# Designs tried in a protein design run: peptides against a protein of PDB entry 4Z63. Part 278

Target 1, 334 residues: chain A of PDB entry 4Z63
Amino acid sequence: LCLGMNDLTGNIPEDLFHLKRLNLLGIQENRLSGSLSREIRNLSSLVRLDVSWNLFSGEIPDVFDELPQLKFFLGQTNGFIGGIPKSLANSPSLNLLNLRNNSLSGRLMLNCTAMIALNSLDLGTNRFNGRLPENLPDCKRLKNVNLARNTFHGQVPESFKNFESLSYFSLSNSSLANISSALGILQHCKNLTTLVLTLNFHGEALPDDSSLHFEKLKVLVVANCRLTGSMPRWLSSSNELQLLDLSWNRLTGAIPSWIGDFKALFYLDLSNNSFTGEIPKSLTKLESLTSRNISVNEPSPDFPFFMKRNESARALQYNQIFGFPPTIELGHNN

## One batch from the design tools (peptide; made by RFdiffusion4, then SolubleMPNN)

Design b2_p27_3_s2 (from b2_p27_3, 14 letters changed)
Fold by OpenDDE base, seed 2:
Formats: sequence, structure tokens, C-alpha cells
Structure b2_p27_3_s2 (fold): chain B 334 residues (1-334), chain A 27 residues (1-27)
Amino acid sequence: as target 1 above (334 residues)
Amino acid sequence: SIEELIERAHEEARRALEERQEKRRAE
């Protein structure tokens, strides 16, 4: 049943929850309000539940043990409060959980040993507090993790060295500390392609440790951290780099010539730093900037990115990383 | 903000991944 993108108001009719053969319930992008009914438990055949972009409030009901086939739960952009229900945190069937832009709070706790099918987790823009859950790497299929805009504190857990499934990781604006430790840990994530750490590590030094290596790193965003130091030499070994944003830091020294060796680099933002010297001539020879045919070899994660060209310009939506226009931003380094 | 862009990117990427998974199951 798909009722998304309407102006539906009020609560879900209770009779809808008697549909025991229902595999898909999509009621997203409405004005549905109140609590999400516990009677969802009656939808024992449910594979996909989309309640996103509504006015739901209260706690998410703890009924997911009665939904053994549920693979997709989308609840982003609601008013949900409380924590992740225990039955949801233990769901062996769940592949995707999206609860972004809610008011969920407390410690983030997932039973990753039980959540054997979880591959995508979006809990961004919530009120989770405490430390990052150390057991996230036990979610052996978890590839995509967004935990941005939460009130986490402390460091990236050491256990994340074993996070082999991790491909996309966003922790932007989550009050994280110790960038050296974070990078030292996350370099062991051999499948890591996208790393976003913006608005963390305030005033720390960007490590220049030649032992750091990110083999598959395509996207690195570490903006607005007030980081000190220079362009890190370890980054030169990330030959697959496509997007680099280190803007709004306190980085100094010259822009190194090796920045032009990134054959796939199409977006570079080093603006609002304290870089000095000449612009490397190698940047003018970047094939990705000069050649129309950037065969972005598959699979760049189809992560839509939004680019704001100018403060006054509407953000352009790009559905894929390779959809970004070739961009070099080096402004405001004086 | 880049954060909002990334958040939206996460959401859309997830939708795209879901759609691709659904398409692959329908083939």
C-alpha cells in the first residue's frame, strides 16, 4: 500500500493494521500525526515500512519482534523521541534503518550480533549522546553509517579497526575529539570510500603521519574543524581520491604538487585556510578537470551530494559523486 | 551546509541503493 506524497492528516486507520499479508506500507510525505501505532505488530508480512516525512511523535513502538520479514524501516523527518526499541535493535531481518532528523535520545545501543542483515544505518540529526557504540563493527554487513549531528563525545572506538564492512561513514558535527586517533583507527577500514568528519576535532592538528593509508578513499570531507598543520603527506597515497574538502581550517604551508597526481580528483576545496606559495602547476593538468570523459569506474556510491556554488546560489543536487562539476576552491587563504 | 548536503546525500543514496536492490530483485 503506497499512500505517500499526499496531504493525509491524522492517524493511520486501525483497520489498516489488519492487513496481515501487507508487504509494503508507504505513507511517507504526509501530515500524519500522533504516535506510531503498536498495531503495526499485526502486519506480520511487512517487508518495507516507510513513515518518513510526517508529524509522528512519541516513542517508536517495541513491536519489531513481531515483524520477522521487515527489511526496510524509514522514519526520517518525524518527531520520534526516546531510544531505538529493543526489538528493532535486535532485528535479524532489518537491512536498512533510517531514523534521521528525529528527536531520538539516550545512548545509541544496537545488538549488532543479532542485526546480521543491517547494511545501512542513518541516525543523523538526533539527540543521541554518550560515546559511539563500540560494537558497531559486529554488524558484519554494515556499509553505510550516518551518525552526524548527534551529541556523541570522546574518540572513535578502537574496535572500529575491525569495521571491514564500513564503506560510507559520516560523523560530522558530533563533538568528536582526537583526529589522530580517529584516522589511525579508520585507516584499517579497508572498504572505506567516503569519510566525513566536518565540524569535529576543533583546533586539533591534522596528523602528517606517513604511516597512515586509506587504500579506497574516494571522498574525504574534514571541513570547519579549525585544524592546524599542513596538507598531510599520507593523503598522497589515496590514489582513488575524487573529492577533497579541507575548507575552513587553519592549514598552512604550500599546496603540494602531488595534489595534481589524483587522476580522479574532480572536486577540491581548500578554501578558507592559511595556505601560502604558488598554485601547483600539476593542478592544471588534472585529467579529471580537463577531460570530459572521466570514466568514473564503477561503483562510485550513488551518494547524492549537494554543492552550494555561492552563498546566494541554490544548492545544486548531484545524485552521484561524479555529477559534481569539476571544482577547485582555493579562495580566502590570505 | 556541507553537513546538510551530506545528510541529504545519505538519504538519496540510500533510496538509490534501495531502488537498485528492488530492481535487481525484480529481474
Scores: peptide ipSAE 0.025, ipTM 0.567, DockQ to the pose 0.049; fails the geometry check
Fold by OpenDDE base, seed 4:
Structure b2_p27_3_s2 (fold): chain B 334 residues (1-334), chain A 27 residues (1-27)
Amino acid sequence: as target 1 above (334 residues)
Amino acid sequence: SIEELIERAHEEARRALEERQEKRRAE
């Protein structure tokens, strides 16, 4: 049943929960309000539940043990409060959980040993606090993790050295500390292609340790951290780098010539730093900026980026990294 | 903000993963 993108108001009719054969319930993008009914438990055949973009409030009901086939739960952009229900945090069937942009709070707890199918987790823009869950690497299929805009005090857990499934990771604006430790840990994530750490590590030094290596790194965003130091030499070994944003830091020194050796680099933002010297001539030779026809046959991970040009401009949705216009931002380095 | 960009990026990456999983099941 798909009722998304309407002006539906009020609560979900209770009679809807009598549909025991329902595999898909999509009621997203409405004005549905109140609590999400516990009677969802009656939808025993449910594979996909999308309640996103509504006005739901209260706690998410702890009924997911009665939903053994549920693979997709989309609840982003609601007013949900409390924690992740125990049954949801233990769901062996769940592949995707999206609860972004809610008011969920407390310590983030997932039973990753039970969540054997979880591959995508988006809990961004919530009120989770405490430490990052050390057991996230036990979610052996977890590839996409957004925990941005929460309040995770402390450091990236050492256990994340074992996070082999991790491909896309955002911790933007999560009050994290110790960038040196974070990078030292996350370099062991062999499948890590996208790393976003913006608005963390306030005033720390960006490590220039040549022992750091991110083999598969395509996207690195570490903006607005007030980081000190220079362009990190270890980054030069990330030959697959496509997007680099180190803007709004306190980085100094010259922009190194090796930045122009990134054959796939199409977006570079080093703006609002304290870089000095000349613009490397190698930047003018970036094939990705000069050649229109780089048919990157490899399906680049569809990591959408949104550029807001102006505060008033509609955020252009770029479904692909390649949707970004080739950009070099070197402004405001005085 | 870059944060909003990233959040949307994760959401779309998720959609892309879902679509790829759905396509692989239909195949």
Scores: peptide ipSAE 0.027, ipTM 0.569, DockQ to the pose 0.045; fails the geometry check
Fold by OpenDDE base, seed 3:
Structure b2_p27_3_s2 (fold): chain B 334 residues (1-334), chain A 27 residues (1-27)
Amino acid sequence: as target 1 above (334 residues)
Amino acid sequence: SIEELIERAHEEARRALEERQEKRRAE
């Protein structure tokens, strides 16, 4: 049953929960309000639940043990409070959990040993506090993790050295400390292609350790951290780099010529730093900046890069995004 | 912001992954 993108108001009719053969319930993008009914437990055949973009409030009901076929739960952009229900945090069937942009709070706890199918987790823009969960690497299929805009503190856990499944990781604006430790740990994530660390590590030094290596790194965003230091030499070994944003830091020295060796680099933002010297001539030779038709090699077939231009637009692959022009931002440097 | 673009990219990539997984199961 798909009732998304309407102007439906009020609560879900109770009779809907009698549909025991229902595989898909999509009621997203409405004005549904109140608590999410515990009677969802009666939908024992449910594979996909989408309640996103509504006015739901209260706690998420602890009924996910009665939903053994549930693979997809989408609840982003609601008013949910409390924690992740125990049955949800232990779901062996769940592939995707999206609860971004809610009011969820407390310590983030997931039983990753039980969550054997979890491949995508989006908990961005919530009120989770405490430390990052050390057991996230135990989610052996977890590829995409967004934990941005939470009140985490401390350092990236040492256990994340073993996070082999991790491909997309965002921790923006989560009060993290020790960038040297974070990069030293995350370099061991051999499948890491996207790393977003904006608004963390306030005033720290960006490490220039030549031993750091990110083999598959395509996207690095570490903006607005007030980082000191220079362009890191270790980054020159990330030959697949497509997007680099180090804007709004306190980086100094010259922009190195090796930045023009990134054949796939189409977006570069080094603005609002303290770089000096000449603009490297090698930047003018970047094929990805000169030709819109360069099909950058398809991202991993398992997790392509997509951009949504507007709410109604189809997802476009990053390499096909005509709306993301090749960009060089070097403004507001000395 | 580029952060918002990346967040949207992650969300769309997840949706595309879901669609691919559904197709592979129907084959």
Scores: peptide ipSAE 0.025, ipTM 0.562, DockQ to the pose 0.043; fails the geometry check
Fold by OpenDDE base, seed 5:
Structure b2_p27_3_s2 (fold): chain B 334 residues (1-334), chain A 27 residues (1-27)
Amino acid sequence: as target 1 above (334 residues)
Amino acid sequence: SIEELIERAHEEARRALEERQEKRRAE
């Protein structure tokens, strides 16, 4: 049953919960309000639940043990409060959980040993606090993790050295500390392609440790951290680099010539730093900046940098994901 | 903000992941 993108108001009719054979419930992009009914437990055949972009409030009901086929739960952009319910945090069927832009709070707790199918987790823009969950790497299929805009004080857990499934990781604006430790840990994530650490590590030194190596790194965003130091030499070994944003830091020294050796680099932002010297001539030879045909590979979960050109395009139209245009930003390096 | 762009992009990547998972199950 798909009722998304309407002007529906009020609560879900109780009779809807009698549909025991329902595989898909999509009621997204409405004005549905109140609590999400516990009677969703009656939808025992449910594979996909989309309640996103509504006015739901209260706690998410703890009924996911009665939804053994649930693979997709989309609840982003609501007013949900409390934590992740225990049954949801233990769901063996769940592949994707999106609860971005809610008011969820407390410590983030997931039973990753039970969540054997979890592939994508989006909990960005919530009120989670405390530390990052140390057991997150036990989610052996978890590839895409957004935990941005929470209050995860402290450091990246040492256990994340074992996060082999991790491909995309955003921790933007989460009050993280110790960038040296974070990078030292995350370099062990062999499948890590996208790393976003913007608005953390305030005033720390960007490590220039040649022992650091990110083999599969395509996207590195570490903007607005007030980081000191220079362009890190270890980054030169990330031959697959496509996007680099180190803007709004306090980086100094010259822009190194090896930055022009990144054959796939199409977006570079080094603006609002304190770089000096000449612009490397190698930057003018980047084929990716000159060739119009950057085959924007199909949006992989590993490549988060897609802008919808049409803000007005209905959310369901997978319109052409346009990558960032080839860009070099070197402004404001006085 | 770049952060908003990242969030949008994350959502799009997630959708693409869902579609790929749904297609692989329909095949």
Scores: peptide ipSAE 0.026, ipTM 0.563, DockQ to the pose 0.045; fails the geometry check

Design b2_p27_3_s4 (from b2_p27_3, 10 letters changed)
Fold by OpenDDE base, seed 2:
Structure b2_p27_3_s4 (fold): chain B 334 residues (1-334), chain A 27 residues (1-27)
Amino acid sequence: as target 1 above (334 residues)
Amino acid sequence: EIEKLIEEAHEEALKELEERQKRREEE
């Protein structure tokens, strides 16, 4: 049953929960309000539940043990409060959980040993507090993780060295500390392609440890951290780098010539730093900027990127990193 | 600004992943 993208108001009719053979319930993008009914438990054949972009409130009901076929739960942009229900946190069937932009709170706890099918987790823009869950790497299929804009604190857990499944990771604006430790840990994530750490590590030094290596790193965003130091030499080994944003830091020194050696680099933002010297001539030789035929034979990470051209302009959605216009921003340096 | 864009991008990536999974289940 798909009723999304309407102006429906009120609650879900109770009779809807008698549909025991229902595989898909999509009621997203409405004005539905109140609590999400516990009677969802009666939808024992449910595979997909989309209640996103509504006005739901209260706690998410703890009924997911009665939904053994549920693979997709989309609840983003609601008013949900409380924590992740225990039955949801233990769901062996769940592949995707999206609860972004809610009012969920408390310590984030997932039983990753039980959540054997979880591959995507979006809990961004909530009120989770405490430390990052150390057991996330136990979610052996978890590839995409957004935990941005929460009230996490402390450091990236040491256990994340074992997070082999991790490909896309955003921790932006989560009050994290110790960038040196974070990078030292996350470099062990062999499948990591996208790393976003914006608005963390305030005033720390960007490590220049040549031992750091991110083999598959394509996207690195570490903006607005007030980081000190220089362009990190370890980054030069990330040959697959496509997007680099280190804007709004306190980085100093010269922009190194090796930045022009990134064959796939098409977006570079080093603006609002304290870089000095000349712009490397090698930047003008970037194949990605000069050749129309970026035969990027590499499958672009299926990570859509949005770029606003102007503050007033509608964000252009790019389904592929390659959809970004070639951009070099070096403004506002001293 | 970029953070918000990344969040939106992540949401779309999740949708695409879901669609791909759905297609695989239908095959």
Scores: peptide ipSAE 0.018, ipTM 0.530, DockQ to the pose 0.048; fails the geometry check
Fold by OpenDDE base, seed 3:
Structure b2_p27_3_s4 (fold): chain B 334 residues (1-334), chain A 27 residues (1-27)
Amino acid sequence: as target 1 above (334 residues)
Amino acid sequence: EIEKLIEEAHEEALKELEERQKRREEE
């Protein structure tokens, strides 16, 4: 049953929960309000539940033990409060959990040993506090993790050295400390392609350790950290780099010529730093900036990077549609 | 602005993943 993208108001009719053979319930993008009914437990055949973009409030009901086939739960952009229900945090069937942009709070706890099918987790823009959960690497299929805009503190856990499944990781604006430790740990994530660390590590030094290596890194965003130091030499070994944003830091020195060696680099933002010297001539040789038709016949990464140009526009896959205009931002340097 | 773009990209990537998974289950 798909009733998304309407102007439906009020509560879900109780009779809907008598549909025991229902595999898909999509009621997203409405004005539904009140608590999410515990009677969802009656939908024992449910594979997909989408209640996103509504006005739901209260706690998420602890009924997921009665939904043994549930693979997808989308609840982003609601007013949910409390924590992740125990039955949801222990779901062996769940592949994707999206609860971004809610008011969830407390310590983030997931039983990753039980959540054997979890591959995507989006809990961005919530009120989770405490430390990052050390057991996330135990979610052996977890590839995509967004924990941005929470009230986490401390350092990236050492256990994340073993996070082999991790491909996309965003921790933007989560009050993290010790960038040297974070990078030292995350370099062991051999499948890591996208790393977003914006608005953390305030005033720390960006490490220039030549031993650091991110083999598959395509996207690195570390903006607005007030980081000191220079362009890190270790980054030159990330030959697949497509997007680099180090804007709004306190980086100094010259922009190195090796930036022009990134064949796939289409977006570069080094603005609002303290770089000096001349703009490297090698930047003019970036094929991605000169040719619109770089068919990077790279096998479609399992997770294409998408950009929406406009709120109404479909996200364009970067690998197929270089939808980002080739961008070099070097403004506001000294 | 980039953070917003990354968040939007993440949401779309998740949607594509869901569609790919659905197709694999039907095969």
Scores: peptide ipSAE 0.020, ipTM 0.560, DockQ to the pose 0.045
Fold by OpenDDE base, seed 5:
Structure b2_p27_3_s4 (fold): chain B 334 residues (1-334), chain A 27 residues (1-27)
Amino acid sequence: as target 1 above (334 residues)
Amino acid sequence: EIEKLIEEAHEEALKELEERQKRREEE
């Protein structure tokens, strides 16, 4: 049943929950309000539940133990409060959980040993506090993780060295500290292709440790951290780099010529730093900027990227990193 | 810049949600 993108108001009719054979319930992008009914438990055949972009409030009902086939739960952009209910945090069937842009609070706790099918987790823009959950690497299929805009104070857990499934990771604006430790840990994530760490590590030095190596790194975004230092030499070994944003830092020195050696680099933002010297001639030879054949078939993160062309414009949602136009931004360097 | 835009979009979405919540509390 798909009732999305309407102006439906009020609560979900109770009779809807008698549909025991219902596999898909999509009621997204409405004005539905009140608590999400516990009667969802009656939808025992439910595979996909989308209640996103509504006015739901209260706690998410703890009924997911009665939804053994649920693979997709989308609840982003609601007013949900409390924590992740225990039954949801223990769901063995759940592949995707999106609860971005809610008012969820407390410590983030997931039973990753039980959540054997979890592939994508988006909990960005909530009120989770405390430390990052150390047991996230126990979610053996977890590839996409957005935990941006929460209050995760401290450092990236050491256990994340074992996060082999991790491919797309965003921790933007989560009050993280110790970029050296974070990069030192995350370099062990062999499948990591996208790393977003913007608005963390305020005023720290970007490490220039030649021992750091990100083998499969395609996207690195570490903007607006007030980072000091220079362009890190370790990055030159990330031959698959496609997008680099180090804007709004305090990086100094010359832009190194090896930036032009990245054959796949189509987006470069080094703006609003303190770089000096000449623009490397090698940047003019970037094949990705001259060749129209950017292979669109690369895996993109399941969480959206947003780009505003103008400060006054609404952010455009890009579901794929490849949706960004080829760009070189070197403005506002001193 | 991309992440700033992401954060700004999230902030706008959050503000919109907060405004909607506030309106409901005032009603």
Scores: peptide ipSAE 0.020, ipTM 0.551, DockQ to the pose 0.137; fails the geometry check
Fold by OpenDDE base, seed 4:
Structure b2_p27_3_s4 (fold): chain B 334 residues (1-334), chain A 27 residues (1-27)
Amino acid sequence: as target 1 above (334 residues)
Amino acid sequence: EIEKLIEEAHEEALKELEERQKRREEE
């Protein structure tokens, strides 16, 4: 049953929950309010539940043990409070959980050993606090993780060295500390292609350790961290780099010529730093900026990226990394 | 509404950073 993109108001009629054979319930993009009914438990055949973009409030009901076939739960952009229900945090069937842009709080706890099918986790823009869950790498199929805009004090857990499934990771604006440790750990994530760490590590030094290596890194965004240091030499080995944003830091020195050796680099933002010297001539030879036909065939996660073009311009939200136009931003440097 | 708040928060963070950079250039 798909009732999305309407102006429906109030609560879900209770009679809807008598549909025991219902595989898909989509009621997204409405004005539905109140608590999400515990009677969802009656939808025992449910595979997809989309309640996103509503006015739901209260705690998410702890009924997911009665939904053995649920693969997709989309609840982003609601007013949910509390934590992730225990039954949801233990769901063996769940492939995708999106609860971005809610008011969920407390310590983030997932039983990753039980969540054997979890592939995508979006909990961005919530009120989770404490430390990052050390057991996330136990979610053996977890590829996409957005935990941005929470308050995860401390460091990236050492256990994330074993996060082999991790491909897309956003921790923007999550009060993280110790960028050297974070990068030192995350370099072991062999499948990591997208790393977003914006608005963390405030005032730290960007490590220039030549031992750091991100083999499959396509997207690196570490903006607005007030990072000191220079362009990191270790980054030159990431031959697949497509997007680099190190804007709004305190990076110094010259922009190195190797920045132009990235054959796939189509977006570069080094603006609002303290770089000096000349613009490398190699930047003018970036094939990705000159060729119109970059086939963006790879699915990117729907992580929100923000670009501010001018001081007076509204930030443009890009839901897909590859939605960025070919760009070189070197403004506001020395 | 919340997406707008996110955008606004991002803009505010950028402005704060710009102001801090400007102050450091003036010192």
Scores: peptide ipSAE 0.017, ipTM 0.526, DockQ to the pose 0.026; fails the geometry check

